# Peptides against a protein of PDB entry 6DSZ: the designs that were tried, part 305

Target 1, 361 residues: chain A of PDB entry 6DSZ
Amino acid sequence: NYVVTAQKPTAVNGCVTGHFTSAEDLNLLIAKNTRLEIYVVTAEGLRPVKEVGMYGKIAVMELFRPKGESKDLLFILTAKYNACILEYKQSGESIDIITRAHGNVQDRIGRPSETGIIGIIDPECRMIGLRLYDGLFKVIPLDRDNKELKAFNIRLEELHVIDVKFLYGCQAPTICFVYQDPQGRHVKTYEVSLREKEFNKGPWKQENVEAEASMVIAVPEPFGGAIIIGQESITYHNGDKYLAIAPPIIKQSTIVCHNRVDPNGSRYLLGDMEGRLFMLLLEKEEQMDGTVTLKDLRVELLGETSIAECLTYLDNGVVFVGSRLGDSQLVKLNVDSNEQGSYVVAMETFTNLGPIVDMCV

## One batch from the design tools (peptide; made by RFdiffusion4, then SolubleMPNN)

Design b2_p27_4_s2 (from b2_p27_4, 11 letters changed)
Fold by OpenDDE base, seed 5:
Structure b2_p27_4_s2 (fold): chain B 361 residues (1-361), chain A 27 residues (1-27)
Amino acid sequence: as target 1 above (361 residues)
Amino acid sequence: SEEEKRLQEILRELEEEEKRREEERKK
């Protein structure tokens, strides 16, 4: 009996930062295939707290805080469509990860989307949205008392959704998505009615965005709206204001991941396929009436890292670079550039031993 | 926050460096 000591997966396929262990603790959660690693961010670095085995590859991992919760809950969806909401509980030295709710959200009928699973949470925690299949948007209503995650589908006319997010500051849950049709790529919004289980017309749309528009970033208040990232351009739209930039530097390599730095959405980290790390800045203009509007967008090159599958800003200029293809890193953003003009310094590197080939025996 | 100040400083320096690079390209 060769106990093949199953080598632990090292490739990162997702990461999230939030307050999962407590209201005060800053946590880094890392998904490595079927494994969830939970860390506390400290001045000395990452302190491991718990490792959790999941019943499948983690496809979605999102933190959210329902009204009246003191700390974040964790939504996980696996590649086999097992959904759960997890809570961290500590009693003295005993640490438990509790499943508050679970369910299987697989449909018997549907074409799995070629761009994979997308899972999003409404910022007001009214629902979870899932793009699993072409032409369907799955909704999981968030109910505190329900241990069973029940979902329903809403039909999407747009069959080829590229990316989707919930917008901030909307009276009803509102999605913003990039989709492709024979005429090109477009951005559209829909309000999601939980009561009627249907889409209503959203606040805005933008037809004929960049052909390679690939990512939607929902922008918090006061700006609201969304950022659309393409190959050559970055655009902002909130229904009232449109702004686009085409910085030549982003054309060199495709941006593949992003993470919000500021709670107010003033800054974002961007990572490209060459491992370049950028800062996207939203410049504010305060109007005489006290309204805050977007003045401009700017992109700055910070430096180079491992090719990020996911990025997450921690604190104090520390960024976790989760890599699937290379070594994951903790990097420090410095005020002063080095001799090469880089603002990025690697603090710690986590060796990626490559994909564990599940030998199907 | 101290964090916001640090990030603002980073951004300021990034801007200054970009300006410097632009000035060097114009020479």
Scores: peptide ipSAE 0.108, ipTM 0.624, DockQ to the pose 0.034
Fold by OpenDDE base, seed 4:
Structure b2_p27_4_s2 (fold): chain B 361 residues (1-361), chain A 27 residues (1-27)
Amino acid sequence: as target 1 above (361 residues)
Amino acid sequence: SEEEKRLQEILRELEEEEKRREEERKK
């Protein structure tokens, strides 16, 4: 009996940072196909805590902290539409990953979206939103006592959603999304009524955005609103203010991932298809009434890394570069550039052995 | 440069949209 030691997956398809193991611990969670790896971020580097096997490929992995929770919970959706909310529990040396809630969110009817599964969580933890199928937005209400994840669909008139996020600072859960129609790409917002199970008109829309607008970044307060990333432009909109930049440097390669550096949304990391790492900066203007508005957007090239599938800022200028196509990396951001003009130094490299071909033996 | 002109066109279109929205809010 040759126990073919199944090689552990090495290609990263998602990563998230938060406080999953405790309120005090900073964690890095890495999705590698069906495997979840949990690390504690320390001054000495990444300390492995637990590996968890999932019943399918992880398609969505998001940390969230409901009101009254001391630490983050983990939402996972698999490619087979199995959803769960996980909690980390430690009692002495015993480590348990507890399923707080679970459910299958597959629909019998619907065209799976060609752009894949999108999962988002309302910043106020009122609901989870899922774009699984064209013309449908699935909502999972978040309830503390609900062990069964129940979902309902809201029909979207917009059949081709490119990306979607929940906005911050909204009285009702509000989504912002880029969609494509025969006239081009557009941005729209909807309020999600949990009570009526319908969309209401959102606070703003922007028709005829850049043709290759591909990503929405929800900006936290005090700015609010969203950033729209295109091939040639980066735009900000919050309903009251619009700002666009078209830095030539981003035209060279498509931005494919982002991560917020600052809790207040002042800085974002951007990664492109060539492995270039950028910092997007939101310049603040303080108004006389104490409100903070966006003054300007700036993009700065930091350096080169592996081609990022996902990025996460850890702490102290350390960034995890999760790569599907190449080696994942821990990199350090420096304040001063090196002789080559790079602000990025590789600290550690994690060899990617390639996709585990599920050899059905 | 052609790139600067494109940026200026984008910014101009955006300013015109902002003005239209401000005018719609005042009505």
Scores: peptide ipSAE 0.010, ipTM 0.367, DockQ to the pose 0.021
Fold by OpenDDE base, seed 2:
Structure b2_p27_4_s2 (fold): chain B 361 residues (1-361), chain A 27 residues (1-27)
Amino acid sequence: as target 1 above (361 residues)
Amino acid sequence: SEEEKRLQEILRELEEEEKRREEERKK
């Protein structure tokens, strides 16, 4: 009788920050396989609030705030295509995670995409977009009164989508995506019509981007547009302005994750496969008419961490490094470098005991 | 190095922005 002490999963496969428990609390939410961990970020560190078991491996986890909500809601999609919208509710000492809406978004027909599940939320909370299958973009309209998540598919001509995001500042929900065809990788935009359940032509496209372009970052206003991250280059495009950099330092290892530092999208953290942590900066130029344009892009090496699966900037230069392969960390960004020239100091380390092989005996 | 100075400036600006945001939250 081996009492298999069910070890809790320790490998992090997703993390997000926002105001989930209240409007005032800053939360860190961590996905560890089927487990969701909810923390409050405090001056003393991470305070655990709740752990929640999910009905499957968490594949997508995104916070969003519909108009008129006082706090963020949580969208979760599992690897088995179970979708839910969760709300945190506290009543005295009782803490409940309420399912506001749920649904299964699996299609009977479709090739699961090799790049995995992508889930995105429109910044104006009009819809959720899902890339689950090649040649399909699934849309979940966001309706406050609907307890059942209903989805529809829009056909994509582009079969090999690498990454996709919703853009900011668009009258209609607009996606920007990197895709691959026989000619290489390209960036395209589409407007999503909820009414007609189709794509309309987006505001811009960029053909023949870097062959290893792997990530799209939607940039908030005032800049707008998107950042495209490759192996050798980082590019910005907003339809009017194009700018590219090719810093030699990023060629050494593939950038695998990012997180926005500033609400205006002026700075981003980048993590690579060697555990290097970078700051990406969008340098602004103020025009005489009061418009803000991108002047330049800059990448700076901050230091080294565990290999990040996900990054979240918290507060006061504290970053959570969620690691699947190594130990997760809380790190501090310091103004002054240490003796090794690093601006990153580990504050706390969370031991990763490796994948729990659930041997269902 | 010039790179270190540039990084220090970035991180200083970050710290100053966080302080400003904290002050705005306290108002």
Scores: peptide ipSAE 0.210, ipTM 0.771, DockQ to the pose 0.855
Fold by OpenDDE base, seed 3:
Structure b2_p27_4_s2 (fold): chain B 361 residues (1-361), chain A 27 residues (1-27)
Amino acid sequence: as target 1 above (361 residues)
Amino acid sequence: SEEEKRLQEILRELEEEEKRREEERKK
């Protein structure tokens, strides 16, 4: 009887970085289908800490830090609509992943969106937003004492949401989303009223964005607003300022993932379908009143990696490239280019053994 | 090229910021 040891999943479908194990530790969390891998980022590389099996494919994985928490909590939503908030707890050598809250957020009625599950967390940790079904935005209020994740739906008039994020610096939780209608793609904002369980008019909208606008990046303060990434253009909007660039270099391949490098949102990594890695830069202009405004956007090609499903900047110019189609990598950004003109050097490669056969455990 | 210089500057700034963060973590 050859026990075919089922190979552990190797394809990465999500990654996040933050302070999950402690306030001081920098962690890399990797989603590989039903498996969550937790690493500590060290000078020597990735140190494995814990592996967690989930009851379904991880569809959303986001770190967040509620007020009064010393470290980040982890929100996970599975493809089966099981939601949980996880906490890392260590007591001596004993490591436990504690479920702070859980719930099933599946609706009995609704068309699952073709663009898949989107899960977002309000930067002020007031709520979680979920786009699971067309024409619905699900809200999970975040309450410290609530062990049961209860959700409600708000009707969304825009049936074809492409991407959605919560904005920073908003008095009320505010979503920004790209949607498609018969007239094209547009950007809109809504305030989310937890009390009334409805949308209010958001601070701004932008009609007729690029036809292939696919991603929203919420920009932290002081800039605020959002970046909209398309096939040919990158745009910034914050209600008062609009800026668009169309760097020819991004037209060659579709940008498919992004990650914020700086806490203030000055730099972002971008990955495309060819495995090209870019840096997006927000150039600052300091006003006479001390306000910081966006002067310009710039995109620079760093080099090539595996095709990223997800990117995360770690530390010391090290980037984790989570790949579903190829090998995942730890890459280093170097000040000087190599002989090929690349600023990216692979430090470690994690072999992808191919599509995870969903072995139902 | 001017592009290479710009990129080198960005990456240098990144490296310097990270070094500062490491020094702060060691205190």
Scores: peptide ipSAE 0.277, ipTM 0.808, DockQ to the pose 0.826

Design b2_p27_4_s3 (from b2_p27_4, 14 letters changed)
Fold by OpenDDE base, seed 3:
Structure b2_p27_4_s3 (fold): chain B 361 residues (1-361), chain A 27 residues (1-27)
Amino acid sequence: as target 1 above (361 residues)
Amino acid sequence: EKEKEELKKVLQELEEEEKKRKEEAAA
């Protein structure tokens, strides 16, 4: 009897950092196909807390903190369109992952988008947005007492959305998205009306962005707005200010992931298809009236890692590099470069044995 | 050279921010 020890999936397809176990704990959450791994970040490294099996491949995993919650909640959407909101509860040594809300958000009619599932949460926790199908934006209202995640669709005129985020600092929930039409790629914003279940005109748009514009980063206040990442350029827009850079170093390989380092959105990690790790810097200018504006954007090469599927800054210059194609890593950012000019040192490497299909036994 | 000095400052700030958080968590 060969006990085929079902190898656990090792390929990372998502990671998030936040305060899921408690308000004080810093957690790393890692999605590995159908499995969610929960760690506490410690000075000694990653301490495993819990592993959770999901009813499908994790497609979206986002932490969010509704008003009045002491710790973050976890939104998960599976590739089978099962949505849930999870809460960590500990009572002594007993650890439970509780489903606060759940629902299936699959539509009977719709073309699944070629760029896959996108799930986003409004920074003010008013709604979850889902781009599942071309020409549709699905909204899940976030109501505290609702155990059933009910969704509705809003029609998008823009059929080919590349990426979408909720903006910060908006009176109404506002999405910013890159889309493609026959004329090229563009950025547009819409306000989302929960009441009327429609889009209103957003605060700004940018037509004819870079042809390979692939990612939107929503920037927190005081800057606000969004960063649009392309193959050759990085642009910032907030409705009042536009700034673009085209650093030659990013032309060598496509940026494929990003993560915010600072809560104020002054720094971001960027990873490319060659495993290069960059820091994107937002330089502030303080105006005489006390307003903070973006002065400049800068990109710095930190070093090389495994090819990131996802990045997350932990603490102390430690970054988790979640890799699907290679080994995942904990890396340290050092103040001084090594002999090769790299600021990155691998602290720990997590061997990727390849895509193991979780046979649900 | 200037770019390296600016990057060094950013990385120093990350170390200092942690030190503060550890001091605040130990208090």
Scores: peptide ipSAE 0.237, ipTM 0.777, DockQ to the pose 0.723
Fold by OpenDDE base, seed 4:
Structure b2_p27_4_s3 (fold): chain B 361 residues (1-361), chain A 27 residues (1-27)
Amino acid sequence: as target 1 above (361 residues)
Amino acid sequence: EKEKEELKKVLQELEEEEKKRKEEAAA
């Protein structure tokens, strides 16, 4: 029996940054098919801490910090609809990944959405939202002492959700989503009632957005609202303010991923299908009453990287570029451009050996 | 120049859409 030591997957399908190992440690977590890799970000680079085998392909991986937790917890959903909340515990040299809660969130009836699994967490940690099936939004209430993840469905009238996020600064958990109907693509918001298990009307909507609007970015306070990314345009809406830009440079290739650089949402990294890395900048205006409003949006080309499946800003201008199609990279953002006008320098490259095609022979 | 004209056109279209939405919300 040749035990073909299955080569460890190298293609990255998700990454997240936060404080998972401790309150003080900055971590990079990388999803590679069924494997979770946990690193500590150091001045010397990425220090490996633990690798964890998951019971299925990781489809969603999100860090969140419930009220009263000292460090982040990790939500994982697999492609087989196994959900878990993980906690890192270290006791001396012993490292344990503890399952705080788990559940299976598969429905017996439903069409799996063509845009795949979307998992989102309310910024106030009231719930997890899942778009698994067309016409359904699944809610997992977050309760501290519940070891069993119980979910319920809310019917969505909008059958073709493209992307969805929870908004920041909302009294009730509020989703913002792009959806498609026969009339085009639109943005809508809903409040999620945990008590009544229904949607209430959200604070705003935007009908007839760009036909190729594909991503929603929830913007934290003080700006609030959302950014909608299309093929040709980037728009901001918060209910009171609308702003749109159409920088010609984004027309060349579709933006496919994003990551927030700073906690206040002033800057975002954007990656396109050609491996171009952009900075989206939110310019603030301080009003006389002390309110902060969005003045302008700007997109700047930083340089080129591997084609990103996911991006995460680490620290000190260092970005992890998680790639599925190419080599993943650790890159440095420079203040000054090089002679070619690039602000990006590759620090480390992680060879991608390609997808493990499970050839069912 | 052409890129600026295209941008202006897109922004004008978006402003007109915003104006329509504001008018519909005020109605």
Scores: peptide ipSAE 0.026, ipTM 0.432, DockQ to the pose 0.021
Fold by OpenDDE base, seed 1:
Structure b2_p27_4_s3 (fold): chain B 361 residues (1-361), chain A 27 residues (1-27)
Amino acid sequence: as target 1 above (361 residues)
Amino acid sequence: EKEKEELKKVLQELEEEEKKRKEEAAA
């Protein structure tokens, strides 16, 4: 009896950083198909804390901190539309991952979106938004005492949403999304009314963005607004300020992931399909009234890594590069470049053994 | 050259901000 020890999945399909185990601990959470790995980030490196098996491939994994929580909660959505909110609980040496809430958010009707599942959380933790099906935006209200994740749909007129995020600093939960119609790609905003279960007009829109605009980054205050990443251009818009750059260096390969480096949203890591790692910089301008506006955008090449499926800044210039196609890495950002002009040094490499072919025997 | 100096400054600012965060967390 050869016990084929089913190799654990090694391909990373998501990663997030936050304070999941405690208010003080910095955690790295890694999704590897059906497996969630939880680490504490230490000065010595990643300390493994727990592995959690999920009842399906992890499609969405987001940390969020509801008002009055001391630490982050974890939202997970599986590819089978099982949603849960998880809490880390330690009692002495006993470590438990508690399901605070769960639900199935599958619809009986609807066309699954070709761009896959998108899950987003309102920065003020009022709701979770899900783009699962074309022409529908699913909302899960976040209630502290609700053990059952209930969702409702709002109809989107825009059938082909490319990416969507919640904006920061909005009185009502506000989404910003890139969509495609016969005229091209556009950016639009909607306010989400929980009460009326409908969209209201958002604060701004931008018609006719770059044809290959693929990614929305919500920018925190003081800047607010969003960054739209295309193949050739990076644009910022907040309703009042518009700025676009077209750095030649990004034309070589499509940017596929991003991560915010700092809370104020002045810096982002960008990863492309060639494994190039970039820093996106938001230059501030302080006005005489004390308002902060965007002066300029800049993109700088840091170096080369494995092809990132996801990126997360940890601490001390350390970045986790989660790779689906290659080896995942811990990399260090250095102030000074090496002889090759790279600011990136691999600290640790996590071998990707490729897709486990579930041999259905 | 200026772009590299500006990048260096940004990376230095990252290290300084982290040092401050660690100092504030230790205080």
Scores: peptide ipSAE 0.247, ipTM 0.783, DockQ to the pose 0.858
Fold by OpenDDE base, seed 5:
Structure b2_p27_4_s3 (fold): chain B 361 residues (1-361), chain A 27 residues (1-27)
Amino acid sequence: as target 1 above (361 residues)
Amino acid sequence: EKEKEELKKVLQELEEEEKKRKEEAAA
């Protein structure tokens, strides 16, 4: 009996960067179907630490740091609605990944959303939000002592949510989302009341955004607010400031992923369906009162990579390009362009052997 | 030209941050 060692999945369906193994280590976490790969980012490249099998395809993978934690915790949601919060523990040479909390968040009744599973974490770690079903927003309160992930649903009047994020700098957990109705696509905000288990009116809304508005980026302080990415336009709104750009270069291919480069949210990587890598720049204006406002938005073409399913800025101008359709890459952003005008150099390529057809036996 | 100079500045800042972290890790 040749145990055909099931070929490990190579297609990347998610990636995240943070401090999971320790407070000091920079980690790259890669989701490959049911597999979680954990790396330490070093000056020499990616050092593998551990590979973990998950009980299902990873649909959401987010790092978060609750108040009083020294390092990040990992939230995972599977395509079968199994949720867990994982902690990395090392004791000498012994590495363990501990489940702090788990639960199944599947509803008996609901239409699974066509845009798939969305999982988001409040920046202040008050809750996890899940858009699993049309017309429902699921909330998992984050409690340190709770080993069982309990969730409740809040009804959304907006049935067709395209994307949703938690905003930064909000007194109450506040979501910002793009939704579609018969009149077009719109952006709305809601405050989430844990006490009343309901939505309150959010700080702002923007009706009639671009018809193909597909992504929300929550912008950290000092800017706050959100970026809305469409096919033809990129818009910013924070309740007080609105700004829109329509750079011709983004019309050529749909932007499909993004990642924040720096903690202040002044720079973002954008990847499109052609494998073009962009930098989105938020230009600041300092007011006389010391407030920082958004002056302008700019998009710059950096170069070409594999078609990104996910992007994550690591460190030092190094970007991990997680690809589902092609080879994943480590790329370096160079200060000077090459002869072709590209700022991107491939450092390492990870061969994608294609989708493992899980033969469900 | 100005746009390229600002992009260059952004990329220089990333490289400088790298250099600083490497220096701090070597110290």
Scores: peptide ipSAE 0.257, ipTM 0.787, DockQ to the pose 0.628; fails the geometry check

